# Peptides against a protein of PDB entry 6DSZ: the designs that were tried, part 176

Target 1, 361 residues: chain A of PDB entry 6DSZ
Amino acid sequence: NYVVTAQKPTAVNGCVTGHFTSAEDLNLLIAKNTRLEIYVVTAEGLRPVKEVGMYGKIAVMELFRPKGESKDLLFILTAKYNACILEYKQSGESIDIITRAHGNVQDRIGRPSETGIIGIIDPECRMIGLRLYDGLFKVIPLDRDNKELKAFNIRLEELHVIDVKFLYGCQAPTICFVYQDPQGRHVKTYEVSLREKEFNKGPWKQENVEAEASMVIAVPEPFGGAIIIGQESITYHNGDKYLAIAPPIIKQSTIVCHNRVDPNGSRYLLGDMEGRLFMLLLEKEEQMDGTVTLKDLRVELLGETSIAECLTYLDNGVVFVGSRLGDSQLVKLNVDSNEQGSYVVAMETFTNLGPIVDMCV

## One batch from the design tools (peptide; made by RFdiffusion4, then SolubleMPNN)

Design b2_p19_3_s2 (from b2_p19_3, 9 letters changed)
Fold by OpenDDE base, seed 4:
Structure b2_p19_3_s2 (fold): chain B 361 residues (1-361), chain A 19 residues (1-19)
Amino acid sequence: as target 1 above (361 residues)
Amino acid sequence: SSSEEELKKKLKELEEEEK
């Protein structure tokens, strides 16, 4: 009996950074199919802390910090619709990943969306939103004492949601989403009523966005609003202000992932299908009343990496490039370009052995 | 909206520069 030690998955399908192990530790969490890897980010590099086997392929992995938690909690949704909220606990040398809450969020009736599973968390930690099925938005209210994740559905009139995020700075939980109809792609917002279990009209909408608009980035305060990324354009809207750029450099390849660099949403990393890494910059304008408004958007090419499935800014200009198709990388962003005009230096490469084909021998 | 027209204008200008 050759126990073929099941080769550990190497393809990255998600990554997130935050303070999961402690309030002080900066962590990198990496999803590799059913495996969760937890690292501490140190001045010396990534220190492995724990690996966790999940009971299914990780489809959503998000860190969040409810009011009165000292550290981040981890929400995981599997491709089999098993949801859990995980907490890191250490007692001396004993490291435990505990399940604070769990549930199955599968519906008996629904068409699984072609764009896959989307999971989002309200920035104020009021709820988790899930787009699992066309025409449905699932809500999981966040309650501290509830070990059982209860969910309900709200009907979406928009059947073809491309991407969705919760907005920042909203009195009620508010989603912003790109959807497609026969007339094209559009952006819409809805407020989510937990009490009435319905959508209310959101603060704004933008009809007839770029035909290939594919991603929504929720922008923190003081800017608020959202960035919409297309094939040819990047747009910003917050209800009061609209800005659009169409930098020629982004037309060459589709932007497929993003990550916020600055907590205030002043900079974002963008990765495309060719492995190009960009910085999206939000230029500030300070008004006489002390309000901060968006003056302009800029995109700068930083360099080339492995084709990113996910990007995570760590600290000190270090970025984790999670790759599904290629080797994942730890890269350094420099202030000055090299002789080739690149601001990116590879620090470490993590070999991707490809999809584990279960060779049934 | 004027903003959507501006986007459409910028996109057209780029299509004309690539020709």
Scores: peptide ipSAE 0.005, ipTM 0.354, DockQ to the pose 0.024
Fold by OpenDDE base, seed 2:
Structure b2_p19_3_s2 (fold): chain B 361 residues (1-361), chain A 19 residues (1-19)
Amino acid sequence: as target 1 above (361 residues)
Amino acid sequence: SSSEEELKKKLKELEEEEK
């Protein structure tokens, strides 16, 4: 009798950081297929707090803080379109994960998008946006008292959305997305009207971006706008300012993940398909009127890690590298390079036993 | 493409069901 000890999944498919357990605690949340792992980030490393089994593979995992909440809430969407908003509660030694709201957001009609599920949250917590199906953008309004997550669809004329984010600093919820048509890849923005359940014209667009433009990063204030990452180029646009760089170092491998380091969006970690870790830097220029504008973009190679599926800057130069294909790592970013020119030092490695191929015997 | 036209048709049907 081989007791097939059901090995816990080890491959990471998502990670986020925030203040989920308390307002003061820094948490790392790790999605491993159907499992959510919750850690507190400490000076000694990651302290495990809770593990939660989900009713399906986690497809989206995002922390957000609605107005008047003392700590972050967790939005989860599963691959079977089960949505929930989770809250952490602790009463002495008792730890509960409470479902504040839930719903199924599956449509009867729709073509699942080839690029998979995208879930995004408006920075002002007005709505959740979901790209589940081609030609649809699903909206979940965020209301404090709503225990049932209700969604509606808005038609997207752009059928082949590559990536989408909500922009910062917009009066109305505004999405920015990369899409592909027969003419190439383009960037467009739409305002989302909750009242009319429609798109309005967004503040800007950029036609004919790089053919391999694959990621949108929404940049917080004071810069605002978005970064578009391609194979050969990184571009910034905010409606008024456009800036592009083509650093040769990024041409070798496709950038596949990013994470914001600074709250003001001055630095981002980038990970590529070879496990190279980069820092993207936004250089500021202070104008005489006190406005801050983007002066330049720079990319610096930090070093090598496991191939990141997700990256999370924690604190004090510590980064969690969530890997699906390799071992996940805690790494430290140093100010000085080692003898090999790397600024990255592995602190801890978490063995990935590979995808549990469900051997349906 | 014929597939895009079919998708556009289904999307219109969905918009009518959600109203």
Scores: peptide ipSAE 0.027, ipTM 0.681, DockQ to the pose 0.010
Fold by OpenDDE base, seed 5:
Structure b2_p19_3_s2 (fold): chain B 361 residues (1-361), chain A 19 residues (1-19)
Amino acid sequence: as target 1 above (361 residues)
Amino acid sequence: SSSEEELKKKLKELEEEEK
């Protein structure tokens, strides 16, 4: 009798950090296929709080805080296009995960995008954006009283979107995306009109970016704009300022994930396909009028970790390295390098037993 | 918890509507 002990999935598909359990608690949320694990980050490490079984593989997992909410809400989209907004509620020792809203966002028509599902949330919590199908951008308006997640599509002329984010500091919800056409890869922006259910012209565009430009990072104020990560280059654009760097060190392996360290967007973690961990630094220049401008971009190699599927900065220089291919890690970033020039120390390692193929027979 | 069972039920109903 092979007791197929239904081993719990160990491969990490996504991770996010925020304040889900309370306003004060720092949480790490980990997606492992159909399972959501909720931890509280403590000085002693990760304290498990709750495990939630989701119906279907988690494809998108994002924390967001609407105006008037005391703590973050969780948006989840499954690979079968089931969407929900979850709230954590504790009453004494009783822990409940409340579904605030749910819906199916599948379209009857459309080509699923080859680059998979992208889900993004407007920083002002006006909408959720979904790139599910080529030539469509799905919008879920965020309404506090809406228990049913209703979506509509806006047609994208750009059929091959590589990555998309909402920008910060925009009067209207504004997306920035990398797309590919026969001439190469480009960056474009659109404003999203909820009223008219259409795109308006965005504040800026950048034609002919690097051919392997693969990721968009929205930069918060005071800088604003976006970072575009390529194979050979990292570029910044905000409509007024353009900067590009081509550090030889990033050319060795493709950057595959990123996470913001500082709330003001001064630093980002970058992970590549070799498990190298970098810090991207935005160097500021303070003008005489008190305005802050971006002076330069710099990349520093921190060290080596497991190959990250996702990265999230926790607190106090602690980073969770979510790995799909290897062991996930809790690592410490040090100010001083070791004898090998590494700033990274593994604190804890979480064994990955490989992909649990849920053969739903 | 009752909320987890409700979430499970809702997500299952949504999956069945896709068939």
Scores: peptide ipSAE 0.010, ipTM 0.302, DockQ to the pose 0.011
Fold by OpenDDE base, seed 1:
Structure b2_p19_3_s2 (fold): chain B 361 residues (1-361), chain A 19 residues (1-19)
Amino acid sequence: as target 1 above (361 residues)
Amino acid sequence: SSSEEELKKKLKELEEEEK
């Protein structure tokens, strides 16, 4: 009996940082197909805490902290539309991952979107939003007492959503999305009414963005609004202020992932398809009234890494580079460049043995 | 396109089944 020890997946398809194990612990969570790996970030490096098998490929993995929770909860959606909310619980040496809520959010009718599954959480934890199918936006209301994740659909007039996020600082949950129509790509906002189960008009829109606009970043207060990343341009809009840059350096390769460095949204990491790592900087201007406005956008090349599927800033200039195509890395961001002009130093490399082809024999 | 009209029809059928 050859016990074919099923080789553990090594390709990373998602990563997130937060406080999942405790309020004080900084965690790195890594999705590797059907497996979730949980680490504590320490001064000595990554300490493994738990591995969790999921009932399917992880498609969405997001940390969120409802009002009055001491630590983050984990939302997971699988490629088979199984949703769950997980809590970490430790009792002495016993470690349990508790399912607080679960449900299947698959629709009987719908065209799965070509851009895949998008899952987002309202910053105020009022709802989860899911773009699973063209012309539908699924809403999961967040209720503490609800063990069953119930969802409803809201119809989107925009059939070809490219990316979507919830905005910060909105009285009602507000989505911002890039969509494509026959006239090009556009940005629109909608307020989500939980009561009426409908969209209301959002605070702003931007028609005719860059043709290859592919990502939305929601920016925290005090800036608010969103960043739209294209092939050639990066734009900011908050309903009042618009800024656009077209740095030549980003034209060389498509930006494919991003992660916020600063809690106030002043810096973002960007990764492209060549493994280049950039810093996007939001330069602030403080007005005489104490208001903070965006003055400018700047992009800096930091260096080269493995091709990132996902990026997450940990702490103290350490970044986890989750790679699907190459080796994942822990990298250090330095203030000073090396002899090659790079600000990036690899600290640790995690060998990727390639895709586990589930050969069902 | 005929595909968009078919999608819009299916989406209406879903909205009627969820009610």
Scores: peptide ipSAE 0.050, ipTM 0.727, DockQ to the pose 0.010

Design b2_p19_3_s3 (from b2_p19_3, 7 letters changed)
Fold by OpenDDE base, seed 5:
Structure b2_p19_3_s3 (fold): chain B 361 residues (1-361), chain A 19 residues (1-19)
Amino acid sequence: as target 1 above (361 residues)
Amino acid sequence: SEEEERLKEVLRELEEEEA
């Protein structure tokens, strides 16, 4: 009887950084299939705090801080459409993960989208948005007193949404999304009315973006707007300003993940399918009136890592590279490049033992 | 290059902001 010791999952399918355990602690949260791992980021590395088994594969994992909360809450959506909002609570040595709210958000009718589940949270914590099915946008209103996550659907005319985010600095919750139609790929915005349960016209749109536009990054204030990442180009749009770059270096491999480095959205990490790590830089221009405008976009190659499924900037130039296909890494960004021109040094490597083959024996 | 120096400045700032 080979007791196949149930090997813990090692492949990373999501990661997020924030202040989950306390307002002061910097946490790294890692999703490994049905398992959530919670770490505190320290000068010595990652300190494990808690591991949590989830009732399904984690499909969405996002930290958010509602008004009046001292620390971040965690939204989880599973591949079986079980949603929950989790809170970390410590009382002395006792650590509890409290479910503040839960619900099942599955629809009886709908075609699951081929690009999978997308979950996003409004920066002002007014709602959670879910793209689960083609032609539907699901909204979960965020209410502090509601233990039951209730959702409603808004119809999307755009059937093939590629990616979607909530924008920053909008009076009403506003989504920005890339979609595909027979004419190509486009970017559109919608305001989400909680009261009317409908979309209103958003502040801007951009028709006929790059054919392989695949990711939307919502940019914080003062810039606002969004970055659209394609195979050949990176574009910025905020309704008033449009800027595009086509650095040859990004054509070599598809960018597959991103993470914001700083709260003001001036810098982003980008990872591609070859494990190349880039920094995207938003160069500022201060106007005479004190307004900050985007002057330019720049992409710089930092080095090479494992192929990232997810990236998250931690602290002090340290980046967690969550990998599904390879070993996850904790890497340091150095000020000086090595002889190969790389700014990346691996600090720690987390062995990926491959997919847990459920050998039903 | 000037671009490389600007990158180094960014990387230096990342080390300084959180120390």
Scores: peptide ipSAE 0.478, ipTM 0.895, DockQ to the pose 0.771
Fold by OpenDDE base, seed 4:
Structure b2_p19_3_s3 (fold): chain B 361 residues (1-361), chain A 19 residues (1-19)
Amino acid sequence: as target 1 above (361 residues)
Amino acid sequence: SEEEERLKEVLRELEEEEA
């Protein structure tokens, strides 16, 4: 009996930060295939707290805080469409990850999207949205007392959704998505009616965006709206204001991941396929009435890292670079550049042993 | 450059905000 000690997965396929263990703790959660690793971020670095095995590959991992929760809850969706909401509980030395709710959200009918699973949470925690199948948007209403996750589908006319997010500051849950049709790529918004289980017309749309527009970032208030990232351009739209930049530096390699640096959405980290790390800056303009508007967008090259599958800003200019293809890294952003013009310094490297080939021996 | 200084300000703020 060769106990093939299944090597623990090392390739990172997702990461998120928030307050999962307590209201005060800053956590880093890392998804490595079927494994969830939970860390507390400390001044000394990452402190491991718990590792959790999941029933399948983690496809979606998002933290959210419903009204009246003291700390974040974790939504997980697996590649087998098992959904759960997890809560961290600690009693003395006993650490438990409690399933608050669970369900299977697989449909019997539908074409799985070629671009994979997308899971998003409404910023006001009214619902979870899932793009699992072409032409369908699945909604899971968030109810505190419901241990069974129930979902319903809304038909989406746009069959080829590239990316989707919930917008901030909307009276009703509102999605913003990039989709492709024979005419190109476009951005559209829909309001989601829980009551009627249908889409209503959203506040805005932008037809004929860049042909390679691939990511939507929902921007918090006071700016609101969304950022659309393409190969050659970055655009902002909030219904009233449109702004586009085409910095030559981003054209060299495709941006593949992003992470918000600050709660107000003024700064974002961007990672590309060459392992370049950028800062996207939303420059503010204060109006005489006290309203804050977007003045400009700027992209700055910070340096190079491992090729990020996911990025997570932690604290004090520390960034976790989750890599699937290379070693994951903990990096520090420095105020002063080095001799090579880089603001990035690697603090710690986490060896990636590559894909676990399940050698069924 | 003015751009470099603005980046440095951003990076400085990241170090200061969490202290």
Scores: peptide ipSAE 0.469, ipTM 0.891, DockQ to the pose 0.786
Fold by OpenDDE base, seed 3:
Structure b2_p19_3_s3 (fold): chain B 361 residues (1-361), chain A 19 residues (1-19)
Amino acid sequence: as target 1 above (361 residues)
Amino acid sequence: SEEEERLKEVLRELEEEEA
């Protein structure tokens, strides 16, 4: 009996950073198909803590901290629509990953969206939103005492949603999304009423955005609003302020992922299909009344990495580059560029042996 | 360049914030 030790998946399809093991520990969580890897970020590098097998391919992985929790919880949705909220518990050397809540959120009727599964969490932890099917937005109310994740659907008039996020600083949970219709791509907002289980009119909209607008970034306070990333342009809108840039450098390759560097949302990492790593900078202008407004947007080329499926800033200028197509990397951002003008240095490379072709024999 | 110096400042801040 050759126990073919099934080769562990190496292709990364998601990564997140937060405080999952404790309030003090900085963690890197990596999704590799059905496998979740948990690391502690240390000055010496990544320390492995736990590996968890999931009951399906991880499609969504998000950390969130409900009010009064000391550490982050992990939301996972699988490609088979199994949802769970996980908590890390350690007692001495005993490590347990506890399922706080679970549920299956599959609908019997619906067209699975071509752009795949999108899962988002309200910054105030009021709900989880899921775009699973065209013309539907699924809501999972977050309740601390509920072990069963129950969801309901709200009908979207917009059938072709490209990307969606919850906005920050909203009295009611508010989504911002890019959608496509026969006239082009547009940005719209909706408030989500948990009580009425319906959408209300959101604070703003932007019709006729760039035709290839593909990503929404929700910007924290004090800026608020959203960044919309396209092929040729990056735009900001918060209802009161609109800014657009069209840096020539982003036209060379499509931006495919992003990650916020700092809590205030002044800096973002961007990765493109060629493995270029950029910094997006939000320049602040302080008004006499103490309000902070966006003055300008800038994009700076940092260097080249593996083609990122996901990016996450860790600490001290260290970035994890999760790659599906190539080797994942731990990279350092240096203050001084090298002779080639790159600010990126690879610290560690994680060999990608390719997708485990499930040879269903 | 002024742009390079601004980027360097950002990168320096990233090193200092977690010290």
Scores: peptide ipSAE 0.467, ipTM 0.892, DockQ to the pose 0.746
Fold by OpenDDE base, seed 2:
Structure b2_p19_3_s3 (fold): chain B 361 residues (1-361), chain A 19 residues (1-19)
Amino acid sequence: as target 1 above (361 residues)
Amino acid sequence: SEEEERLKEVLRELEEEEA
């Protein structure tokens, strides 16, 4: 009897950082298929805290902090549409991951979207939004006392949503999304009414963006608005201000992931399909009235890493590079470049044994 | 270059925020 010790999955398909174990701890959470790994970020590196088996492949993993919570909660959606909200509890040496709420959000009718599952959380924690099926936006209202995750659908006129985020600083929950129609790709916003269970007109739209616009980044206050990343261009829009850059360096390979460095959204990491790591910089201009506006956008090449599926800025210039195709890495950003002009140094490498080809024999 | 100096400043700030 060869006990084929099922090798634990090593390919990373998601990562997030936040304060999950405590208000003070900085955590890195890594999704590896059905496995969730929880680390504490320390000066010595990543300290493993707990591993959690999930009842399916993790498709969405997001940290969020409802008003009056001391630490972050974890939202998980599986590829089989099982949703849960998890809390970390420690009592002495006993560590428990508690399910605060759960539910299945699968619809009996709907075409699964070709771009896969998108899950987003309103920055004010009013709702979770899910793009699971073409022409539908699913809403899960966030209520502290609700152990059952209930969802409803709102019809989207835009059938081919590429990416979607909630915007910051909006009175009502507001989504911003890139969509494709026969005329090209466009950006649109909608307000989400929980009461009426419908979309209202959002604050702005931008028709005819770059044909390969693929990602939306919601920008925190004071800037607000969104960044739209394409193959050739990066654009910013907040309803009042529009800026676009087309740095030649990004044209060489498609940007595939991003992560915010600063809470105020002044800096972002970008990763491309060649494993190049960039810094996107938002330069501020302070107006005479005390308002802060975006002056300029800039992209700087930092170096090369494994091809990122996900990026997380941790602390002190340390970045986790979660890779599906290659080895995941913990890297340090240095002030001084090396002889090759790279600001990136690998601190630790996590071997990827490859995709577990579920050979359904 | 001024651009390189600005990048170095950004990278320095990342090291100082946790000291």
Scores: peptide ipSAE 0.471, ipTM 0.892, DockQ to the pose 0.729

